# Designs tried in a protein design run: peptides against a protein of PDB entry 6PSE. Part 10

Target 1, 78 residues: chain A of PDB entry 6PSE
Amino acid sequence: PSEEEEYARLVMEAQPEWLRAEVKRLSHELAETTREKIQAAEYGLAVLEEKHQLKLQFEELEVDYEAIRSEMEQLKEA

## One batch from the design tools (peptide; made by RFdiffusion4, then SolubleMPNN)

Design b2_p29_4_s3
Fold by OpenDDE base, seed 2:
Structure b2_p29_4_s3 (fold): chain B 78 residues (1-78), chain C 78 residues (1-78), chain A 29 residues (1-29)
Amino acid sequence: as target 1 above (78 residues)
Amino acid sequence: as target 1 above (78 residues)
Amino acid sequence: SSALRAAIEAEFQARLEEMREEEEEEEEE
């Protein structure tokens, strides 16, 4: 039997005391996992913001680069 | 009483049938939340990789920019 | 992939906003 089937059997045959303990365990794990999910989301957002700032810097440098390139081309043609 | 206290009371007074249903519910929510956590992590990693690629492009452009700046300075001094 | 990421991001942003609102409400009580 799969672990899932074995677990299902355990739940079906379990006494109320075990079931209450399992509810408590699962509630705790759910709370922890939820917190971890949120932390992962916050991390993702932070990285996204950093990427955005880097993109702005890159675009600014592109503008400056094109300006110098154009000026240099003009100097070479003069 | 807080919602948590009310829930705790419900768990304590609940019949086995309710407890089994609650175990099933919590197991499902835990599985979903776990999947969402993983997805958030994967998203964060993807954004991090994109940021890394952008950083490489930025650094390459900086090198090119400095090269042109230097060449232009030489042309102006000649 | 971009659409999926955007959808995930939007979902998480909404959840973060909900949490912030809940925290602000708790601080006001």
Scores: peptide ipSAE 0.101, ipTM 0.745, DockQ to the pose 0.056
Fold by OpenDDE base, seed 4:
Structure b2_p29_4_s3 (fold): chain B 78 residues (1-78), chain C 78 residues (1-78), chain A 29 residues (1-29)
Amino acid sequence: as target 1 above (78 residues)
Amino acid sequence: as target 1 above (78 residues)
Amino acid sequence: SSALRAAIEAEFQARLEEMREEEEEEEEE
C-alpha cells in the first residue's frame, strides 16, 4: 500500500486522543507552510520590483548610449 | 473567546467522526498550501534569473557607454 | 516582457491578498 493508503488507514482506526493530536500537528504545519508561502510571495514581488527598476535604468542608459553614439558618428564624419 | 479558543474547544469536545473529517480537511489544505508555496518559489527563482541576465546586459552596456564617452571626450579636446 | 511581469505580479498580488485576508481574520478573532 502507498504511504497515503497507510495513513488513511491509520486515521480510520485511530482513537480520539490520536486524532486530536493529529489535528493539532496539521494545524501547526499549515500555519508554518502558510507563513512560508507568504514569505516566498513577498520575496518574489521584491525581486520583480527590483528587476523592473533595473529595466528602467537599462532603457535610460540605452537612450543615453544612442545619443552619444550618434553625436560621435557626426563628429567622425565632419 | 478568540476563534482560536473556540476552535480548540471544538476539537476537545468533538466526536471521532468530526475529528477524522477535520484531519482530512487540514491535510487537503496543507497539500494545497504546499503546492502554492512551491509555485511561488519557482516563480521567484525565474524572476531572479531574469534579473541576473538583465544585470549582465546592463553592465555590458555600461562598459560600452563609458568607452564611447571617453572616446568622445578625447575628440572634443583635440 | 511587460505581459510576463504583469502576469507574475498579478499572481503574487493574489497570494498576498489571500494572506492579508487570513491575517485580518485572525486579528478579528
Scores: peptide ipSAE 0.101, ipTM 0.748, DockQ to the pose 0.114; fails the geometry check
Fold by OpenDDE base, seed 5:
Structure b2_p29_4_s3 (fold): chain B 78 residues (1-78), chain C 78 residues (1-78), chain A 29 residues (1-29)
Amino acid sequence: as target 1 above (78 residues)
Amino acid sequence: as target 1 above (78 residues)
Amino acid sequence: SSALRAAIEAEFQARLEEMREEEEEEEEE
């Protein structure tokens, strides 16, 4: 029998006291997992913002680089 | 009474059939939330990898930029 | 690549832990 089938059987045959304890356990785990999910999402958003700022800096540097490259090309051709 | 206190009372006074249904509900929500947490973490890691690669590209461009800047400065001073 | 991924994972986990500690400190106030 799969662990899932065994667990299902346990839930079906369980006494009210066990069921209340299981509700409490699951509620706690759900709360923790929800917090962890939110934290992971917040971190991901922070990294995304950092990446975005870095991308803007990179694009600015590309513009500056091309400006200098063009100026240097003009100087070499004159 | 807080929603938490009301819920706690409901759990304490609930019949076994309700408790089994609640265990099933919570198990489902926990499974979904766990999946969402994992997805958020995977996304965060992917963004972090992208940021790292972008940082390497930025640093390479900075080196190239400084090389051209230095060359141009030498040409202007000569 | 494997070493980089491991370093990224470690950094990610460290940042998650830092955020958790910050949240725990805010809940205690």
Scores: peptide ipSAE 0.085, ipTM 0.737, DockQ to the pose 0.934; fails the geometry check
Fold by OpenDDE base, seed 3:
Structure b2_p29_4_s3 (fold): chain B 78 residues (1-78), chain C 78 residues (1-78), chain A 29 residues (1-29)
Amino acid sequence: as target 1 above (78 residues)
Amino acid sequence: as target 1 above (78 residues)
Amino acid sequence: SSALRAAIEAEFQARLEEMREEEEEEEEE
């Protein structure tokens, strides 16, 4: 029997006291998992922002690098 | 009464048929929320890896920039 | 990458708004 089928049988044959305990357990796990989902999303957004700032810094450095390269080429040709 | 207190009363006074339906509902929501949490975490990790690769490219460009800057300084002093 | 960020932020905001609507519906009852 799959664990899912065994669990389904447990739920079908369970007494009210067990079912109430299971509702409480599942409610707690759902609340915790929901909090973890939100935290993961917030972390992902923070990393995205950091990546964006780094991209801007990289593009600025590329411009500065090309400027110095061009100046150096002019100095070598003179 | 807080919704939490009302829900707690519902669970305490509920018949087995309602409790089984609630276990099924919560199990479904938990499975869905767990999938969403995993997806959020996987996305965050992907962005973190992209940020790391960008950081390596940035550091390489910094080295190249300093090399050209130093060469240009030497050319200007000669 | 800006489009991807916007899509992720939109999905995140939509989920936050859904949670807020659920909380507001809970406060109105």
Scores: peptide ipSAE 0.091, ipTM 0.746, DockQ to the pose 0.112; fails the geometry check

Design b2_p29_4_s4
Fold by OpenDDE base, seed 4:
Structure b2_p29_4_s4 (fold): chain B 78 residues (1-78), chain C 78 residues (1-78), chain A 29 residues (1-29)
Amino acid sequence: as target 1 above (78 residues)
Amino acid sequence: as target 1 above (78 residues)
Amino acid sequence: MEALRKELEAEFEAALEAMRKAEAAREAA
């Protein structure tokens, strides 16, 4: 039997005391996992923002680079 | 009473059938939340990689820019 | 790049919003 099937059998045959303990355990794990999910999402958003700022800086530098390149080309042709 | 206290009372007074259903519910929610957490982490890692690649490109452009800037400065002083 | 950013941002924001709604629903009950 799969671990899932075995667990299902345990739940079906369990005494109320065990079931209450299991509810408590699962509730705690769910709360923690939920917090961790939120943290992961917040972190991801922060990184996205950082990447966006970096992209803006990159684009600004590209503009400056092209300006100097163009000026340089003109000087070399004169 | 807080919702947490009320829930705790429900769990303590609940019949086995309700407890089994609650275990099933919580198990399902935990599995889904865990999947979502993992997915969020994976996306965060992908964004980090993209940011890293962008940073490398930015640094390369900075080098090229400084090279042209230096050459331009020399031409203007000559 | 911008399209991907917006997609990912929307996904992360949706996840956060879902959590906020869940919290608000608890406070309202």
Scores: peptide ipSAE 0.129, ipTM 0.767, DockQ to the pose 0.118
Fold by OpenDDE base, seed 5:
Structure b2_p29_4_s4 (fold): chain B 78 residues (1-78), chain C 78 residues (1-78), chain A 29 residues (1-29)
Amino acid sequence: as target 1 above (78 residues)
Amino acid sequence: as target 1 above (78 residues)
Amino acid sequence: MEALRKELEAEFEAALEAMRKAEAAREAA
């Protein structure tokens, strides 16, 4: 049997004391995993914001670069 | 009593059938939350990679900008 | 990049909102 089938059998055959312990374990793991998911989401949003700010800076520099390039081209042609 | 205390009492007083159902419910929620956490982590990594690539492009443009700025300054001084 | 950012932002926001709703539901029960 698969591990899942074996676990299912264990749950079906388990005594109340084991089941209560399992509920407690799963509740704890769910809470931890939930917190970790939230943290990952918050971190991802922070990185997205940083990337967006960097993109704006890049675009600003690109505009400045093109301005200087154009001015330099005019100076070289004069 | 807090909801947590009430839930704890419910678990303590619950019959095996309810406990098995609760184990199943919690297992399902844990699996879903785990998948969502992994997905959030993968998205975060993707954003980090994009940010890193953008940073490299920004630094390259900054070098090019300084080169043109310096050349233009030399042309204006001549 | 903008499209991908918006998609990822939406996914992260959805994850956060799902958690806020879950917390609010616990506080309201």
Scores: peptide ipSAE 0.154, ipTM 0.774, DockQ to the pose 0.118; fails the geometry check
Fold by OpenDDE base, seed 1:
Structure b2_p29_4_s4 (fold): chain B 78 residues (1-78), chain C 78 residues (1-78), chain A 29 residues (1-29)
Amino acid sequence: as target 1 above (78 residues)
Amino acid sequence: as target 1 above (78 residues)
Amino acid sequence: MEALRKELEAEFEAALEAMRKAEAAREAA
């Protein structure tokens, strides 16, 4: 039997004490996994914002670089 | 009673049929939340890689900009 | 890059909103 089928049998044949322990275990794991999901989403949003700020800085530097490059090219041609 | 205390009482006083249904519900929610956590982590990793590539491009442009700035400063001081 | 950013931002925001709704539903219950 698959692990899933074996688990399903265990749940169906289990005593109330085992079922209560399983509810407690699953509730704990769900709470932890939920917190980790939220943390992953918050981290992803923070990285997106950092990438956006870096993109703005990159575009500003490109403008400044092109200005100096153009001035330098004019001086070399004169 | 807090919702947590009320839920704890419900679990303690519940019949096996309710407990089996609760195990099924919690197992389903845990599986969904786990999948969503993994997906959020994968998205965060993708954004982090894009940010890293952008950072490398930015640092390369900074080196080129400083080279031209230094050459321009030398020409202005001469 | 902007299109991908907006798509990923929407996915992360949807994940956070789903969690807030689940938490609010538990508190209302």
Scores: peptide ipSAE 0.149, ipTM 0.774, DockQ to the pose 0.121
Fold by OpenDDE base, seed 3:
Structure b2_p29_4_s4 (fold): chain B 78 residues (1-78), chain C 78 residues (1-78), chain A 29 residues (1-29)
Amino acid sequence: as target 1 above (78 residues)
Amino acid sequence: as target 1 above (78 residues)
Amino acid sequence: MEALRKELEAEFEAALEAMRKAEAAREAA
């Protein structure tokens, strides 16, 4: 039998004490997994903000680069 | 009573049929939340990779900018 | 890049909101 089938059989044949313990276990794991999902989302948002700031810095440098490039081009043409 | 206390009482006083249904519900929610956590982690990884690529482009532009800046500085000093 | 940022931001915000709702539902239930 698959682990899933064995687990399903355990749940069907389990005594109330085991079922209560399993509800407690699953509730705890759900709470932990929920917290981990929140942390992953918060981390992802932080990285998005960092990437956005880097993009702004990149665009500013592009403007400065084009300004110097244009000045250099004018000096070469004169 | 807090919702947590009421829920704890329900679990303690519940019949096996309710407990089995609750195990099934919690197992389903845990599986969904786990999938969502993994998805959030994958999205975060994608953003990290994009940020890394942008950082490489930024560093390349910095090198090009410093080269032109240095050449322009030499022309102004001569 | 901006379009992808907005999409991912919306996905992360939706994940946070879903979790807060789940926590609130546990506190309300």
Scores: peptide ipSAE 0.157, ipTM 0.777, DockQ to the pose 0.124; fails the geometry check

Design b2_p29_8_s4 (from b2_p29_8, 17 letters changed)
Fold by OpenDDE base, seed 1:
Structure b2_p29_8_s4 (fold): chain B 78 residues (1-78), chain C 78 residues (1-78), chain A 29 residues (1-29)
Amino acid sequence: as target 1 above (78 residues)
Amino acid sequence: as target 1 above (78 residues)
Amino acid sequence: MEEERRRYREELERKRKELLERLLEELAK
């Protein structure tokens, strides 16, 4: 039998005391996993924001670079 | 009472049938939340990689910009 | 008691789902 089937059988045959303990365990794990998910999401959002700011800086530098490049090219041709 | 205290009371007063259903529900939610956590982490890593590549491009452009800026300054001073 | 348990569970699930959906929406922007 699969682990899932064995677990299902365990739950089906379990006494209330075990079931209450299992609810408590699962609730704790769910709370922890939920917190970790939120943290992962917040981290992803922070990195996304940093990437966006970096993109803006990059684009600004590209504009400045092209301006100087163009000016220098004109000076060399004159 | 806090939501946690109320839930604890519900679990304590619950019949085995409800407890089994709650175990099943929590197991399902835990599985889903775990999957979502992994997805959020994978997304964050992808964005981080994109940010890293952008940073490398930015640094390369900075070097090129400073080179042109320096050359331009020399041309103007000569 | 059964109705109270059901309502409480549904409320918790709703709140959690809403929070997570909001976070995912922000990440998707």
Scores: peptide ipSAE 0.112, ipTM 0.762, DockQ to the pose 0.021
Fold by OpenDDE base, seed 4:
Structure b2_p29_8_s4 (fold): chain B 78 residues (1-78), chain C 78 residues (1-78), chain A 29 residues (1-29)
Amino acid sequence: as target 1 above (78 residues)
Amino acid sequence: as target 1 above (78 residues)
Amino acid sequence: MEEERRRYREELERKRKELLERLLEELAK
């Protein structure tokens, strides 16, 4: 039997005291996992914002680079 | 009483059939939330990798920019 | 039954924390 089937059997055969403890455990883990999920999402959004800012800086540098390149070509021709 | 206190009371007074159903519900929600957490983490890592690649490109462009800037300054002095 | 339930809890804790903590650590950088 799978771990899931085994767990299901354990739950079916468990006493009320164990079931109450398991509800408490699962509630706690769910709360923690939910907080961690939110944290992961927040970190991902922060990195996304950093990437966006870096992209803007990159595009600005590209403009400046092309400006200097063009000016340099003009100076070489003169 | 808080919702948490009320829930705790319900769990304490619940019959085994309700408790088993609640364990099943919480297990399902925990599994879903865990998958969502992993998904959020994977997305964040993907964005982080993209940011890293962009950073490398930015640094390469900075080197090229400084090279042209230096050459242009030399041409202006001559 | 009690030993099986204990083993199950231990496996849940072990499998969930290690992989996820590493991912979260990388995101925190």
Scores: peptide ipSAE 0.114, ipTM 0.762, DockQ to the pose 0.020
Fold by OpenDDE base, seed 3:
Structure b2_p29_8_s4 (fold): chain B 78 residues (1-78), chain C 78 residues (1-78), chain A 29 residues (1-29)
Amino acid sequence: as target 1 above (78 residues)
Amino acid sequence: as target 1 above (78 residues)
Amino acid sequence: MEEERRRYREELERKRKELLERLLEELAK
């Protein structure tokens, strides 16, 4: 049987004391996992903002680069 | 009493059938929240990789920019 | 029976945490 089927059997055969402990465990894990999900989302947003700022800087440098390239091309033709 | 205290009381007084249903519910929510956490992490990793590639491109452009700037400066002095 | 349940939980938790910890660690870099 799959691990899921085995777990289902354990839950069905468990005493109330074990079930209460399992509810407590799952509640704790859910709270922790929820916190970690939020943290992952916050990290993703921070990285996204950093990428956006870097993109703006890159585009600004591209403009400056093309300006100098064009000026240099004019100087070489003259 | 707080919602947490009320919930704790429900768990303590609950019949095995309710406890099994609660274990099933919490297991489902935990699985879903875990999937969402992974999805958030994967998205953040993708953005992080994009940022890294952009940083490399930016640094390459900086090198090219300084090269052209230096060449142009030499042309203006000649 | 109780030892089997404990070992089963420990194995499941170990496998689930490993992937998640790696992803979160990479995001923190």
Scores: peptide ipSAE 0.104, ipTM 0.762, DockQ to the pose 0.020
Fold by OpenDDE base, seed 5:
Structure b2_p29_8_s4 (fold): chain B 78 residues (1-78), chain C 78 residues (1-78), chain A 29 residues (1-29)
Amino acid sequence: as target 1 above (78 residues)
Amino acid sequence: as target 1 above (78 residues)
Amino acid sequence: MEEERRRYREELERKRKELLERLLEELAK
């Protein structure tokens, strides 16, 4: 039998005291995992914002670069 | 009483059938939340990599920009 | 008692789901 089937059997045959303890354990793990998920999401959003700001700076620099390149090209052709 | 205290009371007063169902529910939610946590982390890492690549491109453009700026300044002074 | 347990569970699930969906949707963009 798989671990999942064994666990299912354990739950089915368990006494109320074990079941209450298991509910408590799972509730705790769920709370922790939920907190970690939120933290991961918040971190990802922060990085996404940083990337967005960097993209804006990059695009601004591209504009400035093209301006200088164009000016230089005009000076060389004169 | 707090929601946590109320839930604790409900668990203590619950019948085995409800407790088994609650274990099953919490196990399922934990599995789903764990998957979502991993997914959030993976997305965050992907965005971080994209930001890193963008940073490299930005730095390369800065070098090129300064090179052209310097060349143009030299041409204007001659 | 059964109705109280059900209502509590549904409220907790609703609160948890709403915050997470918003953050995960932004990360998926």
Scores: peptide ipSAE 0.116, ipTM 0.765, DockQ to the pose 0.020

## One batch from the design tools (peptide; made by RFdiffusion4, then SolubleMPNN)

Design b2_p30_1_s3
Fold by OpenDDE base, seed 1:
Structure b2_p30_1_s3 (fold): chain B 78 residues (1-78), chain C 78 residues (1-78), chain A 30 residues (1-30)
Amino acid sequence: as target 1 above (78 residues)
Amino acid sequence: as target 1 above (78 residues)
Amino acid sequence: MEELRAEIAENKERADQLIEELKKKLEEEK
C-alpha cells in the first residue's frame, strides 16, 4: 500500500491516545506556521515602508540634481 | 475556563470519530496556512527586490550628483 | 491524506527557505 493508504489506515484504526497526540502535533504546527505567515507579511510591510522613504529621498535628490545639472549646463553653454 | 482550556478538554474527552475529523480539519488548515505563508514570503521578496533596485538607482544618482556638485563648487571658488 | 501531508511538508520546507532568504536579504539591505 502507498504511504497515503498507510497513513489513512493509521488514522482510521488509531486509538484515541494517538489521535490526541496527532491533534496536538498538527495544532502546534498550525500555530507556528500561522505566526511565520504573519511574520513574513510584517517583513514585507516593513520593506514597503523603507522603500517608500527611499523613494521620497530619491525624488528629493533628483530635484536637487536637476537643479545643479541645469545650472552647470547653462554655465557651459555661456 | 478559557476557550483554550475548553478545547483541550474537548480533545481529551472526544471520541475517535471526532478526533479523526479534527485531524482532517487541522491537516487542511495547515496546508492552506502553509501555502499562504509561502505567498507572504514571496511577496516580501518581491518588495525587497524592488527596494534593492531603487537603492541602486539612488546610489548611482548620488554619485552623479556629487560629481556635478564638486565641479560646480570648484567653478564657484575659481 | 498522505498526499496532503506530503504537500504540507514540501510547502513548509519551501516557505522556510523563502523566509530565511527574506531575513538574510533584509539584513543585508540595512
Scores: peptide ipSAE 0.139, ipTM 0.789, DockQ to the pose 0.894
Fold by OpenDDE base, seed 5:
Structure b2_p30_1_s3 (fold): chain B 78 residues (1-78), chain C 78 residues (1-78), chain A 30 residues (1-30)
Amino acid sequence: as target 1 above (78 residues)
Amino acid sequence: as target 1 above (78 residues)
Amino acid sequence: MEELRAEIAENKERADQLIEELKKKLEEEK
């Protein structure tokens, strides 16, 4: 039988002790995976904030750059 | 008792049918949570890439800005 | 169930790799 069939049979025929152990294992993995998911989300949020701040700085610099470029262009035309 | 203690008692006293159902439930939740963790990680990577690109653009603009500022300063001093 | 277990294991491994990559890149961006 396939491993899936074997596992299915194991679950169906297992004694309560094995089933309790499996519940415990799955619960632990679920808790850990949930924590990791939250961590990943928090990292993304942190980077988003940094990106946002950088975007604001970039836009401010663009404004300043265009101002100087325009002024210099005017000076060259005179 | 805490919810954790109550759940622990339930698991310990549960019949095999309930335990099998719980294994199935936890397996499903673990699969979903794992998928969500992957999505969160992929999102974080995407944001990080965007931030990186923005940082490069910002640094290039800074170089251009300083070049124009320096040129304009020289023109004003002459 | 076994296919599901295998899928969970594979997805967990992939997720772990992505998280580590994210951590690495996040540190490099500082």
Scores: peptide ipSAE 0.140, ipTM 0.789, DockQ to the pose 0.896
Fold by OpenDDE base, seed 2:
Structure b2_p30_1_s3 (fold): chain B 78 residues (1-78), chain C 78 residues (1-78), chain A 30 residues (1-30)
Amino acid sequence: as target 1 above (78 residues)
Amino acid sequence: as target 1 above (78 residues)
Amino acid sequence: MEELRAEIAENKERADQLIEELKKKLEEEK
């Protein structure tokens, strides 16, 4: 029998004690996985914020660069 | 009683049919939460890649800016 | 149920790997 069939049979034929233990196990794993999901999301948000700050810095530098470039171009044309 | 206490009592006193249903429910929720965790992680990685690319662009612009600044300074001093 | 359990296990492993990679890259980008 496949592991799936075996597990299914186990669940179907299991005594309450086993089932309670399985509920406990699954609940624990669910809680842990949920916490990890939240953590992953928070990391993503942190990176987004960092990216945003970097973008602002980039845009500021771009403005400064264009200013100097323009000045240089004017001097070369004079 | 708290919801947690009520749930604990329910698990402890439940019939096999309810417990089997709960195992099934928790299994599905765990699967779903796990998928969502993966999605969150993948999203974070994508954002991180974008940030990395932006950082490279910023560094390149910074080099170009310093080059022009230096050239401008030299021209003004000559 | 077994297919589901297998899926959960596989997804959990993959998720863990991705999270670790994310953490590592996050530190590298700072």
Scores: peptide ipSAE 0.149, ipTM 0.790, DockQ to the pose 0.873; fails the geometry check
Fold by OpenDDE base, seed 4:
Structure b2_p30_1_s3 (fold): chain B 78 residues (1-78), chain C 78 residues (1-78), chain A 30 residues (1-30)
Amino acid sequence: as target 1 above (78 residues)
Amino acid sequence: as target 1 above (78 residues)
Amino acid sequence: MEELRAEIAENKERADQLIEELKKKLEEEK
């Protein structure tokens, strides 16, 4: 029989003690996986915040760059 | 009692039919949560790539800015 | 159920790999 059939049979024929243990196992794994999901999302959020700050810095630098470029152009033409 | 304590009591006192249903429920929730975890991780990677590209652009502009700044300083001092 | 369990296991492993990569790249981008 396939592993699926064997597991299905196990669940079907299992005593309450085994079933309670399985519920406990699955609950634990679900809790851990949920925490990991949240952690992954938090990483994404952190990077988004960093990207946002970098974008602001980039825009500030663009302004400064254009100012100096314009001034330099004036100096070269004088 | 806490919700956790109440749930634990429920599992302890439950009939096999309920326990089997709970195993099925938890298995499905675990599958969904795992998928969501993957999606969250993939999202984070995508954001990192965006940040990386922005960083490269910033660094290029910074080089250009410093070049013009230096040239302008030389022109002013000459 | 077994197919589902196998899928869960595979997905979990894949997710773990992606999270580790994310952590690595996050550190590199700092």
Scores: peptide ipSAE 0.141, ipTM 0.789, DockQ to the pose 0.860; fails the geometry check

